# Peptides against a protein of PDB entry 6RGO, part 220

Target 1, 392 residues: chain A of PDB entry 6RGO
Amino acid sequence: MALKLLGFNQDATCFSVISSNKGVTIYNCDPFGKCFELEKSTSNDEELDFLVEMLFSTSLIAVVDKTIGASKRKKLKIVNTKRKATICELTFPHEIMDVIMNRKIICVVLKSDQIFVYDISCMKLLRTIDVRGEKLKSTSKFRNSEAVGDIGVRVSLSTDNNSILCYSSYSKSDKENAPLNDIVVFDALKCIQINVLPAVHQSNIVCIACSPDGMLMATASEKGTIIRVFKTIDTENDEPILVNEFRRGSRPSRISEMKFNHDNTLLACVGESDTIHIFALPVTTTEADANEDDTLQQSSHSLSSSINGLQYISKGLANRFGKIIVSKIPTQSQQRHVAYIKIPENAKYRIGFPKDTTNTIHICGEDGNYLVYSIPRNEVGPCTLVKSNTFD

## One batch from the design tools (peptide; made by RFdiffusion4, then SolubleMPNN)

Design b2_p17_8_s3 (from b2_p17_8, 6 letters changed)
Fold by OpenDDE base, seed 4:
Structure b2_p17_8_s3 (fold): chain B 392 residues (1-392), chain A 17 residues (1-17)
Amino acid sequence: as target 1 above (392 residues)
Amino acid sequence: SLEEKLKELQKLLEEEE
């Protein structure tokens, strides 16, 4: 049977799939099993296409039926999985491309490059972000969204209550074909733009991940060779802070998904390559208030050595030709993965990090495999398979 | 009603993990 992966929920306790014969199925990860099924309404051999976003382990899902007809692709249903009932339905002016949520906010991305931000508690529209309209009105030739293929606005939302929204935006270049290579950081609750990271890649951004706490953001371009990690809120001298630059590979390969673990110590990426890459992030010591006494000599084995690669994206060399020279982190400071998982070629995989086990990664494949891996902490190497299940 | 739907939605948002 053809499976299509929809992905993990925010805490990787569940994942969703489309089965050609059954419709949408949600699986629980532990104990492994089906927790919800949305039956196929049509007996036709039509290729099923859905968006499903689940709110953690709750009975709340957002569903978009994309299978057939321009009308269905514009409808968002909020569904109670326990009741198998639609609570509310929203209709949009354009096709829904993505849906992302947390306990406070639901964001709906349209084919028009609009982001609709809702208060999930009342389904009230808080903001419409027009990513095209922020580009100077004069140069908004409608990119025929058909001709640009799979290049659209990308979004990621923090899983916490701060609801930090990161989205790709068009560069301010006077070029008719400005790339989607800027990032906007947006407080989705207050509806305020917090930060703008200009020209974070040379080409269109195709993947974004926000950390669970919203403090970090990872970006990848259509080349997928370099992953950059930035601070979202913090700036130095009004310049974006580049925390890490990772090299996934030397050959171009699309990254489809990236995820931070819950303590911001790991970043995983998956895509069209035979390899899931896991990168170590420097532990940002949050200066938690140095209150009371307990003298426990935690031997801080300082992995201190390689942090010298903090390069500021200096605005200063806006030379006359509008090239923001992203100061290339010297190729020597481009960190490689610390861990990896080999996956079948041409199998699409999705990734998730469970909350309670920061050294564990969940993966699922269109091959019908759900796999749990342990991530090595002290050495560079392959992840160890801990658990495997199959689904259909 | 709309109120009943909003109450149902709120109850689902308050579901513990």
Scores: peptide ipSAE 0.487, ipTM 0.929, DockQ to the pose 0.652
Fold by OpenDDE base, seed 1:
Structure b2_p17_8_s3 (fold): chain B 392 residues (1-392), chain A 17 residues (1-17)
Amino acid sequence: as target 1 above (392 residues)
Amino acid sequence: SLEEKLKELQKLLEEEE
């Protein structure tokens, strides 16, 4: 049967799949089993396509039927899975491309490069962000967006109540083909732009991940060779703070998904390559108050890789055209993965980090495999398979 | 009613993770 993966929920307790014969199925990870099914409403042999966003382990899902020929591609349904009932339905002017949520906010991304931000508690529209309208204020020509295939606005939302929304925006270039290589950081609750990270890549951003707390953001371009991690809110001298630059590989490969773990110590990425990469983030020691208690010197030899302070050599070669080229971290300071998982070629996988086990990753494949891996702590190497299940 | 649906939605948002 053709399976299509939709993804894990925020805490990786569940994942959703499309089965051509069954419709949408949600699986619980532990104990492993089917927890919800949305039956195929149409008898047509059309390839099923859906968006499903689940709110953690709750019975709340957002569903979009994207099936070809379905007049429903513009409709968001909020569904109670326990009652199998639609609570509300919203209709949009354009096709829905993505839906993200937390306990406070739903964001709906349209094919028009608009982001609709809703208060989830009352389904009130808080803001419409027009990413194209911001471009059109800078670039006069409506070129038909026909030719740039799979490039749209990308979004990520913090899973916490702070509701930090990161989205890709068009650079302020006078060029008709300005890339989607800026990032906007947006307070979705207050509906305020917090930060703008200009030209974080040379090409369009195709993947964004926000940390659970909204303090970090990872970005990848169409090349998928370099992943950059930035602070979302904090700036240094009004400039974006680059925390990490990771090298996924030397060959171009699309990254489809990235996720932080719950403590911001790991970043995983998956895509068209045969390898899931897991990167270690430096523990941002929040200067918690150094209260005095002296004693327990247990000499965990933390590999103090001297992250010699990335002195931002802000050599302001402000060339006359205000291209803030994020200075490429020298290739020598580009960190590689600390762990990896080999996956079948041509199988699409999704990733999730469980809340309770910071060194565990959940993965699922369109091959019908749900796999739990342990991430090595002390050595660069393969993850160890801990549990496996199959689904159809 | 719309109010009943909003109350249902609020109840789902209060479900533990």
Scores: peptide ipSAE 0.489, ipTM 0.929, DockQ to the pose 0.641
Fold by OpenDDE base, seed 3:
Structure b2_p17_8_s3 (fold): chain B 392 residues (1-392), chain A 17 residues (1-17)
Amino acid sequence: as target 1 above (392 residues)
Amino acid sequence: SLEEKLKELQKLLEEEE
């Protein structure tokens, strides 16, 4: 059967899939099994397309029916899975492209490059963010590029209650074809812009991940060769906003998803390549635990030398407004993966990090595999398969 | 009612993991 993966929930306790014959199914990871099914409402052989966002292990899901020809592409349904009942329905002026949530906020991304920010507790609109800005209202030329349906505003939301929203924005370059290569960091609760990172890549940003605590953000461009990790907030200590630069590969390949683990020590990426890459983030030692064990210093020294190279380059190219232009960082500072998983080239995979086990990763494939891997701690190498399940 | 739906929504947001 044709499966389409929707993804894991925030804590990787559940994942959602579309089955061509059944509609939407949600699986529990442990114990492995079906927990919810949304039946196909149409008897037509139309290719089913849905957005489903689940709120942790709760009975709350957000659902958008994106099936072709459906007038429902503009409708967000909030559903109680235990009752199989729609709590509320919102209708938008444009097609819904993405939906993200935490315990405080729902963000709805539209094809119009608008982000609608709601208080989840009452479904009250807090903010409409227009990423195109007011100047482009006059040029009613919707990019009629039907062909490049994949270049739009990307978003990520912290899973914590601080509700840090990171989104891609158009560069202020007077070019009619300005790339989506800026990042805006936004407090979704206060509706305040915290930061703007200009030109973080040379091409459009196609993937963003926010850390669970909202303190870090990872970005990848259409090239998918370099992943950059940034602090979301400017620290008083003139520390570089760019904290890591990772090399996924030398060949261009789209990254479809990135995730941090729960303690911000790992960043995983998946996409069109045969490999899930896992990168180690240097633990920012907060000054407090500097006292004890001398033995971990040797592995940290090799990582620290690469970071110090980034710090020296960032200070020299501080623009008059303190904004680090990501100049050509020497390729020598680019870290490789610490771990990897081989996956079938033709199968789309999704990734999730469980909350309780920082060295475990959950993955699921459109091939019907749900897999749990252990991540090696002390060596660069393949992850070890711990558990395998199949689904239809 | 709208109030019952909002109370249901609040209960789901308070569901422990």
Scores: peptide ipSAE 0.480, ipTM 0.927, DockQ to the pose 0.579
Fold by OpenDDE base, seed 2:
Structure b2_p17_8_s3 (fold): chain B 392 residues (1-392), chain A 17 residues (1-17)
Amino acid sequence: as target 1 above (392 residues)
Amino acid sequence: SLEEKLKELQKLLEEEE
């Protein structure tokens, strides 16, 4: 049977799949089992496609039927899973490409490169962000959306109540073919732009992850060779703060998903490669807890990889066009993964981090495997399989 | 009613994990 993965919820307690025979199924991770099924409304042999976003472990899901020929690709349904009932339905002018939510906000991304931001408590529209409209003030040519492939606006939302929205935007370059290589950081509650990170990659951004607290953001381009981690809100001398630059690999490979763990100590990535990569982030010790005296000399060999390699590339290469050239971290200072998981070739996988165990990762595959791995703390190496389940 | 649907939505948003 063909399975299609929809992904994990925010805390990796559940994941959603499309089964060709059953429609949408939501699985609980622990105890492992089916918690919800959305029956296939049509007997047609059409390939099912859905967006399903679950609000944590709640009975609230957002559903879009994206099946080809379905007149429903512009409709968002909010569904109560316990009642199997539609609470509300919204219709959009364009096809829905993505849906993301937390306890405060739901964001709907359209094929038109528009982001509709709603207050989820009342389904009131707070803002329409027109990512193309900001560009069209400089360039009058509508790109025919048909010829430029799977390149659209990417979004990520903090899972907390601060509701930090990160989205890809078109660079202000006068080139007709400006890439989606800028990032905008947006307060979705206040509807205020907080920050703009210009030209974070040379090519279009295809993957974004916001940290649960909204303080960090990871980005990857179409090349998928380098992952950059930035602070979202904080700036240094009005310049974006690059926290990390990770090397996934030397060969181009698309990254489909990235996620932070709940304490911002790990970043995982998955995509078209045979390997899930896990990177360690520097623990920002907040200076506040320095006061309590307790003497436990556990020799945490902090791999103080001396961040001496943040050479202040001096003021000089402010080229006339105000392009913040993200200082190329020298290829020698690019960190590699600290851990990895091997996955079957050509199997699509999704990733999630549970709240309770910062060194555990959940993964699920279109091969019908749900796997729980332990991440090594002190050694660079493979993750250890802790639990496995199968689904159909 | 719309009010009943909004109350149902609010109750789901207040569901603890």
Scores: peptide ipSAE 0.478, ipTM 0.928, DockQ to the pose 0.640

Design b2_p17_8_s4 (from b2_p17_8, 8 letters changed)
Fold by OpenDDE base, seed 1:
Structure b2_p17_8_s4 (fold): chain B 392 residues (1-392), chain A 17 residues (1-17)
Amino acid sequence: as target 1 above (392 residues)
Amino acid sequence: DKKKKLEELKKLLEEEE
């Protein structure tokens, strides 16, 4: 059967799939099994397409049926999975491209490059973000180029209650073909822009991940060779703080998903390549807890690779156009993966980090495999398969 | 009806992980 992966929930306790025969199925990870099924509404051999966002392990899902006609593609349903009942239905002026949520906020991304931000507790609209802005509405000829693939506004939301929304935005170029290479950091609760990271890549941003606490953000471009990690809120001299630059590979390959683990120590990425890459983030020692005198001399040779402070010498090459271009970190400062998983070629995979185990990663494939891997702590190398299950 | 659905929505948001 053709499976299409929708992804893991925020804590990787569940994942959702589309089965051509059944419709949407949600699987529980542990114990492994079906926890919800949404039957296809039509007997037609139409290619099933859905958006499903699950709120953690709760009975709340957001569903968009993209299979049947242009009208359903504009409808968001909030569904109680225990009752199999629609609680709320919203209709949008344009096709829904993405839905993301936490316990406070639900964001709906439209094909019009608009983000609708709602208070999830009452489904009240808090903000409509127009990423194109007023000036670009006139020049947006629908790029009818079939070849301009899935280039649209990308979003990520913190899983915490701070509800930090990161989204890709068009650079301030008067060019009709401005890239989506800026990032805006937005407080979704207060509906205020916190930060703008200009030109974080040279090409369109195709993947964004926010950390669970909203303090970090990872970005990847269409090239998918470099992943950049920034602070979301903090700035240094009104400039964006680049925390890490990771090299996934030398060959271009699309990154489809990135995830932080729950303690911000790991960043995983997956995409069109045969390899899931896992990167270690520097533990920000908060200077605060240095006062407790506990003399436990256990000589863990932490490979304190002295990440000598990347004093990002922002030699702001104020190029004549006033654009801050994030300078390429020297190749010597580009970190590689600390761990990897080999996946079948041409199989789409999704990733999730469980909240209970910092060194475990959940993956699922359109090949019908759900796999749990242990991440090595002390050595750069392959992850170890711990558990496997199959699904149809 | 709308009020009852809103109360149900709030209850689902209060479900523990």
Scores: peptide ipSAE 0.527, ipTM 0.937, DockQ to the pose 0.642
Fold by OpenDDE base, seed 2:
Structure b2_p17_8_s4 (fold): chain B 392 residues (1-392), chain A 17 residues (1-17)
Amino acid sequence: as target 1 above (392 residues)
Amino acid sequence: DKKKKLEELKKLLEEEE
């Protein structure tokens, strides 16, 4: 049977799958099993396509039927899974491309490059973000959907209540083909733009991950060779703070998903490659806990020596056009993965980090495998398989 | 009807993780 992965929820306690025969199924990770099924409403042999966003382990899901020929691609349903009942429905002017949520906010991304921000508690519209801006509306050439591939606005939302929204934006270049290579950091609750990171890549951003606390953001371009990690809110001399630059590989490969673990110590990425990469982030020791346990100092020295070579050469050459050129971290200081998982070639996988086990990663594949891996702490190497389950 | 659906939505948002 053809499976299509929708992904994990925020805490990796559940994942959602489209089965060609059954419709949408949500699996619980532990204990492993089906927790919800949305039956196929149509007997047609049409390839099922859905967006399903689950709010943690709650009975609240957002569902969009994206199936070809379905008049429902513009309709968001909020569903109670325990009751199998639609609580509310919203209809949008354009096709829904993405839906993200936390306990406070739901964001709906449209094919028009608009982001609709709602207070989830009442489904009140807080803001419509037009990523193209009003000035570019005059060239109403809707990019013919055929020639401009999967390049649209990308979004990520913090899973916490601060509701930090990171989204890709068009560079201020007057070029008709401006890349989606800027990032905007937005307080979704206050509806205030916090920060703008200009030209974080040379090409379009295709993947964004926000940390659970909203303090970090990872970005990848369509090349998928370099991942950049920035602070979201903090700036240094009104310039964006680049925390890390990771090299996934030298060969171009699309990254489909990135996630931080819950303590911001790890960043995982998955995509079209045969390898899930896991990168270590520098633990910002908050100076406050320096008082008690002197004993654990010995092991941290080896990793810190390589990080101290990231002298903040934040001497961005402010080129005459006020574009902050994110200082290219010298290729020599580009960190590699600390851990990896080999996956079957051409299998689409999704990733999730459980909340309680910061050194564990959940993965699921369109091959019907749900796998739990342990991440090595002290050595660069493969992850160890801890648990496996199959689904259909 | 709309009020009851809004109360149901609030209750789901208050469900523990």
Scores: peptide ipSAE 0.521, ipTM 0.936, DockQ to the pose 0.646
Fold by OpenDDE base, seed 5:
Structure b2_p17_8_s4 (fold): chain B 392 residues (1-392), chain A 17 residues (1-17)
Amino acid sequence: as target 1 above (392 residues)
Amino acid sequence: DKKKKLEELKKLLEEEE
C-alpha cells in the first residue's frame, strides 16, 4: 500500500498518515494504535492528498482535501474526531499550501503567498499577511506564481500560548527574482511584527522551525547543507542574533522538517538524506532561577565546547550588482550533529519530540515503521532504538 | 446552529492533552 506521511502532532503523542485505500489515519504513539480514521469520500483511483493539522491529543483536527481535481483544495475543515463531524468550514480564494495551529491560533498559508491568521476560539480572522503585497511595495513587480514550482512561503508557529509566528518573506532586492530568504517574526495574538531577519540564506528558505516557547527559530535553504538558529525577539545593535550554525552535510539535500525538543536543548532535522541529524543547542541559562541556593553538586559535565566566536551575521552587503553577500560564519565555527539515526534512502520520514522525555525522539516512515530512539547525552554517536511498531 | 458549533469548538480547546 502507498503510505504518505503527514507528521507528528506538537508533543509527538500522535502521528497522521494517508493510506491510499483508507484515507487519513491517526495513530497514537503510546499505547501504539489507531485512534482515528477519516474514510475516503471518493471511489476514484486518484492519489489521495491531504493536509492534516492536529491539536495535541485533543479531538480537534484541521483537514484540507488536496486530492487532484478536487475543488476542496481551498476548503479548511475543523473536525471533531470523537463525533467524526465538521464543526467549521472556511473557504479561501486560493489553494491551501499549509495549516499550522496551537491552542490560540490557526494560520492558513495560501498559494498566493498570503497567511490568514485566525483566533481559533471563535474562528475570527485577526490578520491577512500578504507576503507578495509587501514585496510589491518594495519591488513594484508581480512575480507570476506559476514559475516558482515548489517554492512558497514557509511558516512555523510556537506551540505555546505566546503564538510566535515565523515566516519566510521576499528580500528587498531590486531583482525580479528576489528569493524567499528573509524571515519575519510576528506576534500572532497581537498581530504585530516583532522582528525581521534579512537574507538569512543565499537561496530560498525551504524549512523553518520555531521552538515551543517561540524564543528560537531554525532555518534551512534549498541547499540544506547549513542550518542556522536565531533568537526570534532579541537583537544586538539592530542585528539578528545567530545562536548556532550547524552543518548537516557537504552534499546538497533538501530538509523537509526540523523540530526543537521541549526544552530547546536539541534540534533535529530530516529530509531526502539517509540520516536524521540531531544537534545540541547551548543551554540558555535564564538568569532568573539562579537564586535557589540548593547545593546539589550534580556534576553537569557541560560539554563546554568553547563556543567563543559568536560571529554576528552582519547585514548582507548588497554589493553594487544586487548580490546579497550573506556573511558566512567561518567553517571552523560550524557545529556537527551530536547524534544521528540512519534511515532508508528512499523512505520519507517525519520526526517528533515528546514533551516529558527530552532525550527521546519519535520517528515514522512511509515504509510503515514507527520508531522510538534514545538520544545519547554524553557521547557523539548513533541513537539507540528503544521501541518499534509497524503500521499499514 | 453557529452558536452550538462555537460552544463545541470551545470545549475541544479545553480538552487536556
Scores: peptide ipSAE 0.528, ipTM 0.938, DockQ to the pose 0.650
Fold by OpenDDE base, seed 3:
Order: sequence, then C-alpha cells, then structure tokens
Structure b2_p17_8_s4 (fold): chain B 392 residues (1-392), chain A 17 residues (1-17)
Amino acid sequence: as target 1 above (392 residues)
Amino acid sequence: DKKKKLEELKKLLEEEE
C-alpha cells in the first residue's frame, strides 16, 4: 500500500500517516498501536492528500482534505478524535498549505502567502499576516504559482505557551524575483513582530524549525547543504544572533524537516538523502549555574576548537541599509553531525523527539517502519536502534 | 451548539494537565 507520512505530534507520542486504502491513521508510539482512524470519504481511486496536525497526546486534531479535485482544500476542520466529531470548521479564500498549533495558537498558511493566526481556545482570528503585502504596491503579478513548485512561505511555531512564530519572508531587494530568504520572528499571542533576520540564506528557505521554548530557530535553503541556527530574540549583550552553522553535506539535497529536542541540545534533520543528521548545540550556560565549582574535568577539549572560527558578526557591520550580510563563515567553522541514522534512499522519513528522553529520537518511514534510536552522547557515530515496529 | 462546542474545545486543550 502507498503510505504518506504526515509526521509526529509535538512530543513524539503519536504519528500520523495516510494509507491509500484506509485514509488517515494516527499511531501511538508507546504502547505501539492505532489510536485513531479517519475513513476515506470518497470511493474514488484518487490519490489521498491530507494535512493532519495533532495537539500533543490530546484528542484534538486539525484536518485539511487536500485530495485533488476536492473543494475541501480551503477547509480546516477541528476534530475530537475520541468522539469522531467536528468541533468547528473554517473556510479560507485560498488553498491551505500548512497548519501548525500549540496549546494557545493555531496558524494556517495559505497558497496566497498569508498566515492566519487564531486563538485556539475560541477560534478567534488574532492576525492575518500578508507576507506578500510587505512588498510595496508593485503590481508584481502573482508569480504563476504553477511553475514555482513547492516554494512558499515556511513556518514554525514554538510548542510552549510563548507561541513564537517564525516564518520566511521575501527579501526587500528590488529584484522582481526576490527570494524567500528573510526570517520574521513573531509573537503570535501579542501579534507583535519581535525580529527580522535579513538574507539568512542566498536562496529560498525551504525548512524552518523553532525550538520548543522559541529561543532558537534553525533554517535551511533549497541547497540543504548548510543549516543555520539563530537566536530569535536580540540579546542586549551584543551576542551574535547566528549561534551555529552546521554542514549537512557537500551535495545539494532538500531538507523536509528539522526538529530540536526538548532541552535545545540537539537538532535533527531529515530529507531526500539516505541519512538523518543529528547536530549537537553548544549548551549556552546561562551564567546562573557557574557557582558550583565541581571539578568534572570531562574531556570537552575536542569540540572547543571548531567554535573559534565563528567570526562574531558584531552589530557594527550593519551597513546603513540594514543588510546583515551573513559574511561567508569560513567552511572550516562548519560543524558536522555528531550522530546519524541511515535510512532507505527512496523512503520519506519524519522525525520527532520524545519529551522524557533527550537522547532518544523517534523516526517513521513511508516504508512502514517506526523506529526508536538512542543517540550517542560522547562519540561521533551511528545511532543505536532500540525499538522497531511496523505499520500498514 | 456554539457554546457547547467551545466548552468541548476548552476541555480538549486541558486534557494533558
């Protein structure tokens, strides 16, 4: 059967799949098993396509039927899985491209490059963000979105109550073909723009991850060779907003998903390559715990030498036009993965980090494999398979 | 109807406390 992966929930306790014959199925990770099924509404042999976003382990899901020919691609349903009942239904002016949520906010991304921000508790519209409308009154014809395949506004939302929304925006360059290479950081609760990171890549951003606490974000471009990690908030201490730069590989490959673990110590990425990469983030010691003089001479010597090559892009090179030229960080300062998982080249995989175990990663494949891996702490190497299950 | 659906939505948002 053809499986399509929808992904893990925020805490990786569940994952969602589309089965061509069954419709949408949600699996529980532990104990492993089916917890919900949404039956196929159409008898037609049409290729099923859905968006399903689950709110943690709750019975709340957001569902969009994206099946070709369906008039439902503009329709968001909020469903109670225990009751198999639609709580509310919203209709949008354009096709829904993405849906993200936490306990406070639900964001709906449209094909029009609009983001609708709702208070989830009452489904009240808080803000409509028009990512194109920030481009001045130039009658830039809607790029015939038919030819520009999968390039659209990308979003990520913090899983915490702070509800930090990160989204890709169009560069202010006078070029008709401005790339989606700016990042906006937005407080979704207050509806305030916190920060703008200009030109974080040379090409369109295709993947964004926000940390669970909203303090960090990761970005990847269409090239998928470099992942950049940024602070979302400008800290008073003139600290660089760019905190990490990771090299996934030398060959271009699309990154489909990135995730931080729950303590911001790891960043995982997956995509079209045969390898899931896991990167270690340097623990920003908040100055508070510096008082315990505990003499653990742990041999942290080897990781320190690679950090010195991050030339602090000091605020001072903000040339008059606010172009933070991400100076070409020397290729020598680019950290590699600390851990990896080999996956089949032809199978799409999704990733999730469980809340309770910071050194465990959950993965699932369109090959019908659900796999739990242990991440090595002190050694660069392969992850160890701990548990495996199959699904159909 | 709307009120009952809103109360149901609130209850689902509280299920993990």
Scores: peptide ipSAE 0.525, ipTM 0.933, DockQ to the pose 0.668

